Peptides against a protein of PDB entry 5D63. Designs and how they scored, part 114

Target 1, 292 residues: chain A of PDB entry 5D63
Amino acid sequence: SLRRGIYHIENAGVPSAIDLKDGSSSDGTPIVGWQFTPDTINWHQLWLAEPIPNVADTFTLCNLFSGTYMDLYNGSSEAGTAVNGWQGTAFTTNPHQLWTIKKSSDGTSYKIQNYGSKTFVDLVNGDSSDGAKIAGWTGTWDEGNPHQKWYFNRMSVSSAEAQAAIARNPHIHGTYRGYILDGEYLVLPNATFTQIWKDSGLPGSKWREQIYDCDDFAIAMKAAVGKWGADSWKANGFAIFCGVMLGVNKAGDAAHAYNFTLTKDHADIVFFEPQNGGYLNDIGYDSYMAFY

## One batch from the design tools (peptide; made by RFdiffusion4, then SolubleMPNN)

Design b2_p18_7_s4 (from b2_p18_7, 9 letters changed)
Fold by OpenDDE base, seed 1:
Structure b2_p18_7_s4 (fold): chain B 292 residues (1-292), chain A 18 residues (1-18)
Amino acid sequence: as target 1 above (292 residues)
Amino acid sequence: SVLASHEAKFNAFLAKEM
């Protein structure tokens, strides 16, 4: 079953992703096929899938950027019915915005079926051009038509997955205590994480004993990421991953505060030094506390 | 280390953990 999370949704036949045109929050904004750049944020192409309680394999799909929801126009079962962004709520009962998402016959891609109409999200004619029509179209779960098959590239982690990644890291102190602040986290590419760091003014900040030292840098970075998230995305129900750690050195006579994020595969953490913008696999400290 | 030492804050960090 598809997990709750943020996904980049890519067509199985052509290098096109499900895109909310111009990221507009206006009701009726077209959802279209659009090119994408791997390992980037792809702003208008991220979708929060929220599972509906007691309705098997059924979700709402909220565009992360606009905060609007994938909507089958008038819930029509007619082939070629527009799929648009429209205002909604995560746990709506509106069948125009409810999508049953299950594996296709190939076992790797998914199909996206409207709950009410039973039609499928279709990249019309498999058109790879920017702005290509995405529509509701007749189909079946077992057919192999790539126009209706989608790869769900997960761009987020649950708090449990983040916790597991931390637990696998060798630089964790025996007294480690972690505090989870949110439930689902968008994991940023390092380039984006670094840009937030640059824009925060931290590169120009002066280290000063006690008054503005390691903990201030680490907390300022987390605050900057939080603010970036709030300013960049209109959807709710997720956070941007940026952790703070307190660590102790091997000698047990020095401590440090620093940040961390997740690796590209989400399996491990990487340490981030907010005083210089460096990414490290070993920061020279073992973490005894984290919050994220 | 290239970074300034944070030894002076060690006890404060431990206090916050507890």
Scores: peptide ipSAE 0.022, ipTM 0.672, DockQ to the pose 0.108
Fold by OpenDDE base, seed 4:
Structure b2_p18_7_s4 (fold): chain B 292 residues (1-292), chain A 18 residues (1-18)
Amino acid sequence: as target 1 above (292 residues)
Amino acid sequence: SVLASHEAKFNAFLAKEM
């Protein structure tokens, strides 16, 4: 079963992703096929899948950028019916915005069926061009048509997954206490994380004893990420991953405050030094406290 | 306290990284 999370949704046949045109929040904005760049944020192409309670394998799909929902126009079962962004809510009962998402016959890709119409999200003609039509189209769960098969690349982690990644790290102190602030986290590419760091002004900030030292840098980075999230995305129900840690050295005579994020595969954490923008597998401290 | 040792935190980090 598909987990709650943020997904980049890519066609199984051609290198095209499900894109909300121009990231517009206007009702009726076309959802189209569009090129994407691997390992980047792909702004208009991220979708929060929210599972509907008591309805098996059924979700709403909220565009992260616009805050609008994938919507089958008028819920029509006619082939070629437009799929658009439209205002909605995560737990709507509107069948125009309810999507049953299950594995295709190939066991890797998914098909996206409208709950009401029973038609499938279709990249019309498998067109790989930017702006290619995505529509509701007749289909079956078992057919192999790649126009209706989609890879769901998970771009987020649950708090439990983040907790597990931390727990696997060798640089955790025996007295460690972690505090989870949110439930689902968009994990940023390092390039984006670094850009936020640059834009925060931290690269030009001067270390000053006590008044602006390691904890100030680490908190400022988290605040910058939080602000970036609020300013960048209109969807709710997720956070941007950026942790703060307090650590102690092996000798027990020095402490440090620093940040951390997740690796590309979401399996591990990587430490981030907000005083210089460095990513490290070992920052020289064992964490006794984190919040994220 | 461990937290009171924050004065030399970054220098210690750099020394290890170097």
Scores: peptide ipSAE 0.021, ipTM 0.659, DockQ to the pose 0.099
Fold by OpenDDE base, seed 5:
Structure b2_p18_7_s4 (fold): chain B 292 residues (1-292), chain A 18 residues (1-18)
Amino acid sequence: as target 1 above (292 residues)
Amino acid sequence: SVLASHEAKFNAFLAKEM
């Protein structure tokens, strides 16, 4: 089954993603096909899938940017019914906003069926143009029509997945203790992470013994990412991934505080030095504590 | 913490990575 998480949802037939037009929070805002740039944030095209308890394979889809939900207009079963953003809640009982999401016949892509109408989210005519209509359309689970097949590119990790990535890293001290702060984390591209770092003022900050040293830099970076998250997204129920680590060197005579994030495939961590904005596979310290 | 204080001089860190 599809895991709870944040997804970029891409059409299986053409290079188009499910986009909330202009990221608007207004009820009735069209959801449309739109081009995307791989390995970027794609602001209006991120969806938090929240599984409905005791309803198999059924989710709400909250647009990360607007905080509104994917909604089949009036729950109509008519082909061509508009799919829009609409106000809602993660665990709504409104069938207009409940979506059964299961693997298609190809075993890789998913189909998105409205729970009430039993129609499917359809990129009308497979139109790859920006603003192309997305609508509810008749179909079956077994059909191979790429207009109704979607790849769910997971853009987030659970706390358990993050924990597993940390555990695989060779630069973890035997006394390591991790503290998980949230349940689900949007993982940023390095370019976005770096931009937040730049905008924080940290590149111009002066290292000063004790008064503003490694721990201050690392905590300031985490605070900057947290603020960026709060300012950028209207959806709730997730955090932005930015870890803080405390580490000790091999000699045991020096300690450092630094940040870390996840690699693109979410399988590994990469260390981030907030004093210079560098990404490193080996920061020269073994972590004995992290919080993220 | 493992150490009583965190003492990672930035310049020393850079030198280590170079």
Scores: peptide ipSAE 0.023, ipTM 0.658, DockQ to the pose 0.065
Fold by OpenDDE base, seed 3:
Structure b2_p18_7_s4 (fold): chain B 292 residues (1-292), chain A 18 residues (1-18)
Amino acid sequence: as target 1 above (292 residues)
Amino acid sequence: SVLASHEAKFNAFLAKEM
């Protein structure tokens, strides 16, 4: 089954993603096919899938940027019915905004069926052009039409997945205690993480004994990421991944505070030094405490 | 110890934010 999370949703037939046009929060904003750039944020093309309790394989899809939800216009079962952004809530009972998402017959892609109408999200004619129509269309779960098949590229991790990534890292102290602050985390590309660091003013900050040292840098980075998240996205129910660690060196006579994020494949952590903006697989310390 | 000092510092910070 599809896990709760943030997804980039890409057509199985052509290099087109499900895009909320201009990221607009207006009711009735068209959802369209649009080109995307791999390994980037793709601002208008991220969707938070929230599973509906006690309804198998059924979700709401919230656009991360606009905070509005994927909506089948009037819940109509007619082929060609518009799919739009519309105001809603994560656990709505409105069948226009409820989507059953299950594997297609190929076992890799998913189909997206409206819960009420039983029609499927369709990239009309498989059109790869920017602004191509996405509509509700008749179909079946077993047909092979690529216009109705979608890859769900996971852009987030659960707190449990983050915890597991930390646990398998070799630079964790035997006394380690981790504190989980949120349930789901958008994982940023390093380029975006670095840009937030630059915009925070930390590159120009001066280390000063005790009054502005390693812990101040690490906390300032986390605060900058938190603010960036709040300022960038209208959806709720997720955080931006940025951890803080305290570590001790191998000799046990020095400690450091630093940041960490997840690798592109979400399987490992990478350390980030907020005093110089460096990414390291080994920062020279073993973590005895983290919060993220 | 260095560890105790760091822990005390961060505990104070977290307590302030909570």
Scores: peptide ipSAE 0.017, ipTM 0.637, DockQ to the pose 0.558

Design b2_p18_8_s1 (from b2_p18_8, 6 letters changed)
Fold by OpenDDE base, seed 5:
Structure b2_p18_8_s1 (fold): chain B 292 residues (1-292), chain A 18 residues (1-18)
Amino acid sequence: as target 1 above (292 residues)
Amino acid sequence: GSHGLGPEKNAAALAEVA
């Protein structure tokens, strides 16, 4: 079954993603096909899938940017019915906003069926152009029509997945203690993470003994990411991944505070030095504490 | 040694306290 998480949803037939037009929070905003750039944030194209308790394979889909939900207009079963952004809640009972999401017959892509109408989210005519209509359309779970098949690329990690990535890193001290602050984390591309760092003013910050040193830089970076998240996204129920670590050197006589994020494949962590904006696979310390 | 723009801290500076 599809896990709770943030997804970039890409058509299986053409290089088009499910996009909330202009990221608008207005009711009735068209959801359209739009081009995307791999390894970027794709602002209007991220969807939080929230599983409905006790309803198998059924979710709401909240647009991260707008905080609105994927909505089948009037819940109509008519082919060509618009799919729009609309105000809602994660655990709504409104069948216009409930989507059954299961694997297609190819075993890789998913189909997105409206719970009420039993029609499927369809990239009309497989149109790859920006702004192409996405609509509810008749279909079946087993048919091979690529207009109704979607890849769900997970853009977030659970706290457990983050913990697992940390646990397999070779630069973790035997005394390591981790503290999880949230349940689901959007993992940023490094370019976005770096931009947040730049915008924070940290590149121009002066290191000062004790009063503004490594721990201050690391915490300031985490705070900057947190603020960026709050300012950038209207959806709730997730955090932006940015960890803080305390580490000790091999000799055991020096310590450092630094940040970390996840690699693109979410399988590993990469260390980030907030004093210079560098990414490192080995920062020269073994972490004995992290919070994220 | 240094970390970033400044020297590394003594391990005691970031020590766990009971």
Scores: peptide ipSAE 0.042, ipTM 0.736, DockQ to the pose 0.302
Fold by OpenDDE base, seed 3:
Structure b2_p18_8_s1 (fold): chain B 292 residues (1-292), chain A 18 residues (1-18)
Amino acid sequence: as target 1 above (292 residues)
Amino acid sequence: GSHGLGPEKNAAALAEVA
């Protein structure tokens, strides 16, 4: 089954993603097909899938940018019914905003069925142009039509997945204690993470004994990422991944505070030095504490 | 540019407390 998380939803037939037009929060904003750039944020094309308790394979889909929900207009079962952004809640009972999401017959892509109408999210005519219509359309779960098949590219990790990535890293001290602050984390591309670092003013910050040293840099970076998240997205129920670690050197006589993020495949962590903006596989310390 | 990496702390400065 599909896990709770943030997804970039890509058509199985053409290089087009499900896009909320202009990222607008207005009720009735069209959801359309749009081109995307791999390994970027794709601002209007991220969707938080929230599973509905006690309803198998059924979700709401919240646009991360607008905070509005994928909505089948009037819940109509007619082919060609508009799919729009509309105000809602994560655990709504409104069948216009409830989507059953299961694997297609090919075992790799998903189909997105409206819970009420039983019609499917369809990229009309498989049109790859920007602004192409997405609509509810008649279909079946076993049909091979690529207009109704979607890849769910996961852009987030659960706290458990982040914990597992940390546990696999060789630079973790035997006394390690981790503290989880949130449940689901959007993982940023390094380019975006670096830009937040630059915009924070940390590149121009001077190291000063005790008053502004390693812990201040590491906490300032986490605060900058938190603020960026709050300022950038209207959806709730997720955080932006940015960890803080305390580590000890091999000799056990020196310690350091630093940041970390996840690799592109979400399987490993990479260390980030907030004093110089460097990414390192080995920062020279073994972590005995982290919070993220 | 960045100011580079400053000296690490003594391990006792980042020690666990009860």
Scores: peptide ipSAE 0.048, ipTM 0.732, DockQ to the pose 0.262
Fold by OpenDDE base, seed 2:
Structure b2_p18_8_s1 (fold): chain B 292 residues (1-292), chain A 18 residues (1-18)
Amino acid sequence: as target 1 above (292 residues)
Amino acid sequence: GSHGLGPEKNAAALAEVA
């Protein structure tokens, strides 16, 4: 089954993603097909899938940017019914906003069925143009129509997945203790992570013994990422991934505080030095503590 | 310090976290 998480949802037939037009939070904002750029944030095209308890394979889809939900207009089963952004809640009972999401017959893509109408989210005519209509359309689970097949590219990790990535890293001390601050984390591209770092003022911050040294830099970076998250997204129920580590050198007599994020494939961590904005696979310390 | 940075902290000092 599809896991709770943030997804970029791409059509299986054409290079188009499910886009909330202009990221608007207004009720009735069109959800449309739109081009996307790989390895970027794709601001209006991220959706938090929240599984509905006791309703198999059924979710709400919250647009990360607007905080509104994917909504089948009037819950109509008529082919061509608009799919829009609309105010809602993660655990709504409104069938207009409940989506059964299961694997298609190809075993890779998903189909998105409205819980009430039993129609499917359809990129009308497979139109790859920006602003192409997305609508509810008749269909079946087993048919191969690519207009109704979607790749769910996971853009987030759970706390457990992050924990597992950390545990796989060779630069973790035997005494390591990790502390999870949130449940789900949007993983940023390094370019975005770096831009947040630049905008934080940290590049111009002066290292000063104790009063503003490694721990201050590391915490300031995490705070900057947190603030960026709060300022950028209207949806709740997720955080932006940015970890803080304390590490000890091989001699055991010196320690450093630094950041870390996840690699693109979410399988590993990469260390980030907030004092210079560098990414490192080996920062020269073994982490004995992290929080993220 | 490491990588041209300021000096790292004493491990004991940085370990003083509750």
Scores: peptide ipSAE 0.044, ipTM 0.733, DockQ to the pose 0.237
Fold by OpenDDE base, seed 1:
Structure b2_p18_8_s1 (fold): chain B 292 residues (1-292), chain A 18 residues (1-18)
Amino acid sequence: as target 1 above (292 residues)
Amino acid sequence: GSHGLGPEKNAAALAEVA
């Protein structure tokens, strides 16, 4: 089954992603095909898939930017029915906003079926142009039509996945204790993470003994990421990944506070020094505590 | 402007407390 998470949803036939037009929160805002840039945020093209309890393979899809939900207009089974953003809730019973998502016949892509109408999300004519129509269309699960096949590129990690990534890192102290603050985390590209750091004012902050030193920098970075998340996205039920660590040096007589994020493949962590904006595979300390 | 990395703390300064 598809895991709960944030996805960039890309057409299997053409380089187009499912896009909420202009990121608008207005009811009836068109969902369209749009170009995307790899390894970027793609602001209007991120969707939180929330699994519906006791309904197999069925989800709501919340646009991260707008906080609205993918909605089949009037739940119509007619081919060409508009798919729009519409106000909703994660665990709605409205069949217009319930989507059964399962693997296609190729075993790599997914199809997105409206729970009520049994029609599929279709990039009409496989049009790769920006603003191309996405609609409900008749189809079957076994049909190979790429207009109805979508790759779900996961842009988030669960708390368990983050924990596993930390556990694999060689720079974790034997006394390590981790504390999970949220359940699902959007993982940012380093470029975005760095931009948040720059915009926070931390590059210009002065180190001062105790009053504003390593722990203050690390916490300020986490606070900046948290605020960026709150200010950037209208959807709820996820956080932005930014960890804080306390680490001890090899001699055991000195400690440091720093940040960390996940690598692009989400398999490993990378350390971030908030005092200089550097990314390091080895920061020179072994972490005995983290919260994220 | 940017600044250099500040000095580390004594390990006891970031120690666990009950």
Scores: peptide ipSAE 0.055, ipTM 0.736, DockQ to the pose 0.240

Design b2_p18_8_s2 (from b2_p18_8, 6 letters changed)
Fold by OpenDDE base, seed 5:
Structure b2_p18_8_s2 (fold): chain B 292 residues (1-292), chain A 18 residues (1-18)
Amino acid sequence: as target 1 above (292 residues)
Amino acid sequence: GSHGLGPEKNAAALAQVA
C-alpha cells in the first residue's frame, strides 16, 4: 500500500506532473499537467497523501503549497469532470476528496480513483503541454492507458526512515542518542537547502568564541529551515528535514555542532557545515547526539 | 584545529551541555 508521505506525481506516459495551477488556494483552482525539473522542489506539484483510517488504500491529497485538497468537481462520474484544488481536511468524509490509490497493472505506476465516482485521474489526451487538463475519466484498474497511470515519487521520509539512514552512517559515535521531533519530513534538494542557508544571513555571520560559535550556527540553520517551511507551505502535518548533530573527533578531545540532511535517495545522511555552507560525507566528527 | 570559521570546542564542554 502507498505510505503516508509527500509525493511528486508524474504521468507514466509523458514528462508531466500533477500541478496545482499557480499554487492558488482558491476553491476550484485547476489541477493541471505541468513540466517539472528533477532534483528541484517543484513548488506547486507536491502532494501530501494522508491515509484514511479503516478505508483501504484511500487517501486525501493535500497540495503542500496551497494547503487545499485534490477535489473531483461535484463528485461527478462524467468523463472529463474537472479535478481542482478545494478547501478540505485531511480526514474528510467528502467523497469528492477521497482517492483510492493502488498499483496499476504494470506494478510500478499507480492509478488514482475517486472513492465516490470510481473514475480515475486522467491526463486528458496525454497532453504534455503546460496547463493540460486533468480530469476524472472512466477506466478500470487493469487497463494500460498511460493517461491514468502515475508514478508516485516520494519526496519525504518518515522519522523511522531518517533514523535508519543515520544508523547506517559510519560517523556515528557509540554513545549516540537521537531525538526525533516530527513524524514526516520533506527532504530538500541541496540547492534549496543552500538557498535557505544563504537567505538566513549565516554566510555573513561572524564566528565568536562561545557567544556565537558552532552550536549557534547549527541551531540558526535549523531555525532558518523551520521558518522557511512555515513561510513557504500552507499544508500541515509534516516538517522540513534539517538535523542538528553534536559530534566528537576521533581523539575525543574536540567537539563540533553541525547540521545534516538526507541524500536525494533518502538512504544516507550528508553533513552540512553551517559556518561555510559545505556538504561533507565526513565532517571529521562522530555524532553522539542528534535532533531533527 | 578549527571547524568552519572557528576552532573546535572542547569535547567535554559540549558533552556536559548536551
Scores: peptide ipSAE 0.037, ipTM 0.735, DockQ to the pose 0.301
Fold by OpenDDE base, seed 2:
Structure b2_p18_8_s2 (fold): chain B 292 residues (1-292), chain A 18 residues (1-18)
Amino acid sequence: as target 1 above (292 residues)
Amino acid sequence: GSHGLGPEKNAAALAQVA
């Protein structure tokens, strides 16, 4: 089954993603097909899938940017019914906003069925143009129509996945204690992570013994990422991934505080030095503590 | 020392390595 998480949802037939037009939070904002750029944020095209308890394979889809939900207009079963952004809640009972999401017959893509109408989210005519209509359309689970097949590319990690990535890293001290602060984390591209770092003022911050040294830099980076998240997204129920680590060197006579994020494939961590904006696979310390 | 262990690696030293 599809896990709770943030997804970029891409059509299986054409290079188009499910886009909330202009990221608008207004009720009735069209959800449309739109081009996307791999390895970027794709601001209006991220969706938090929240599983509905006791309703198999059924979710709400919250647009990360607008905080509104994917909504089948009037819950109509008529082919061509608009799919829009609309205000809602993660655990709504409104069938207009409930989507059964299961694997298609090809075993890799998903189909998105409205819970009430039993129609499917359809990229009308497979139109790859920006602003192409996305609508509810008749269909079946087993048919191969690519207009109704979607790749769910996971853009987030659970706390458990992050924990596992950390545990796999060779630069973790035997005494390591990790502290999980949130449940789900949007993983940023390094370019975005770096831009947040630049905008934080940290590149111009002066290192000063104890009063503003490694821990201050590392915490300031995490705070900057947190603020960026709060300022950028209207949806709730997730965080932006940015970890803080405390590490000890091999000699055991020096300690350092630094950041870390996840690699693009979410399988590993990469260290980030907030004092210079560098990414490192080996920062020269073994972490004995992290929080993220 | 910092964090209950040895001293922190300072920015100047880090800049030399980077």
Scores: peptide ipSAE 0.030, ipTM 0.668, DockQ to the pose 0.077
Fold by OpenDDE base, seed 4:
Structure b2_p18_8_s2 (fold): chain B 292 residues (1-292), chain A 18 residues (1-18)
Amino acid sequence: as target 1 above (292 residues)
Amino acid sequence: GSHGLGPEKNAAALAQVA
């Protein structure tokens, strides 16, 4: 089953993603096929899939940027019915905004079926052009038509997945205590994470003994990421991944505070030094505490 | 201006949460 999370949804036939046009929050904003850049944030193309309790394989899809939901216009079963962004709620009962998402016959891609109409999200004619129509279309679960097959590229991690990534890192102290602050985390590309760091003013901040030292830098980075998240996205129910760690050196006579994020594949953590913006696999400390 | 990486803290200065 598809997990709750944030996804970049890519067509199985052509290099096109499901895009909310201009990221607009207006009701009736077209959802279209659009090109994307790998390993970037793809602002208008991120969707929070929220599973509906007690309804198998069924979700709402909230556009992360606009905070609006994927909506089949009037819930019509007619082939070619527009799929738009529309105001809604995560646990709506409106069948226009309920999507059954299951594996296609190829076992790797998914099909997205409207719960009410039983039609499928279709990249019309497999058109790879920017602004190509996405519509509800007749189909079956076993059909091999790539116009209705979608790869769900997971852009987030659960708190449990983050916890597991931390636990397998070799630079964790035996006394480690982790404190989980949220349930689902958008994982940023390093370029975006670095840009937030630059925009925070930290690159120009002066280290001062105790009054503004390692812990202040690390907390300021986390605060900057939090603010960036709040200012950038209209959807709720997720956080932006940015951890703070306290670590002790091998000699046990010095400590440091630093940040960390997840690697591109979400399997590991990488340390981030907020005093210089560096990414390190080994920061020279073993973490005895983290919050994220 | 540039600040660089400051000195390490004493481990005891960072109180561990139990």
Scores: peptide ipSAE 0.024, ipTM 0.644, DockQ to the pose 0.254
Fold by OpenDDE base, seed 1:
Structure b2_p18_8_s2 (fold): chain B 292 residues (1-292), chain A 18 residues (1-18)
Amino acid sequence: as target 1 above (292 residues)
Amino acid sequence: GSHGLGPEKNAAALAQVA
């Protein structure tokens, strides 16, 4: 089954993603095909898939930016029915907003079926142009039509996945204790993470003994990421990944506070030094504590 | 512009904050 998470949803036939037009929160806002840039945020093209308890392979899809939900207009089974953003809730019973998502016949892409109408999310005519129509369309699970096949590129990690990535890192102290603050985390590209750091004012902050030193920088970075998340996205039920670590040097006589994020493949962590904006695979400390 | 790293903290002192 598809895991709960944030996805960039890309057409299997053309380089187009499912996009909420202008990121608008208005009811009836068109969902359209739109170009995307790899390894970027793609603001209007991120969707939180929330699994519905006791309904197999069925989800709501919340647009991260708008906080609205993918909605089949009037739940109509007519081919060409509009798919729009509409107000909703994660665990709605409204069949217009319930989507059964399962693997296609190719075993790599998914199809997105409306729970009520049994029609599929379709990039009409496989049109790769920006603003191309996405609609409910008749189909079957076994058809090979790429207009109805979608790659779900996971842009988030669960707390368990983050925990596993930390556990694999060689720079973790034997006394390590980790504290998980949220359940699902959007993982930012380094460019975005760095931009948040720049915008926070930390590059111009002065180190001062105890009153504003390593822990203050690390916590300020986490606070900046948290605020960026709150200010940028209207959806709830996820956080932005930014960890804080406390580490001890090899001699055991000195410590440091720093940040960390996940690598692009989400398999490993990379350390971030909030005092200079550097990314490091080895920061020179072994972490005995983290919260994220 | 960014500044260089400040000096390290005492490990015991930092551990008390955790």
Scores: peptide ipSAE 0.040, ipTM 0.732, DockQ to the pose 0.253

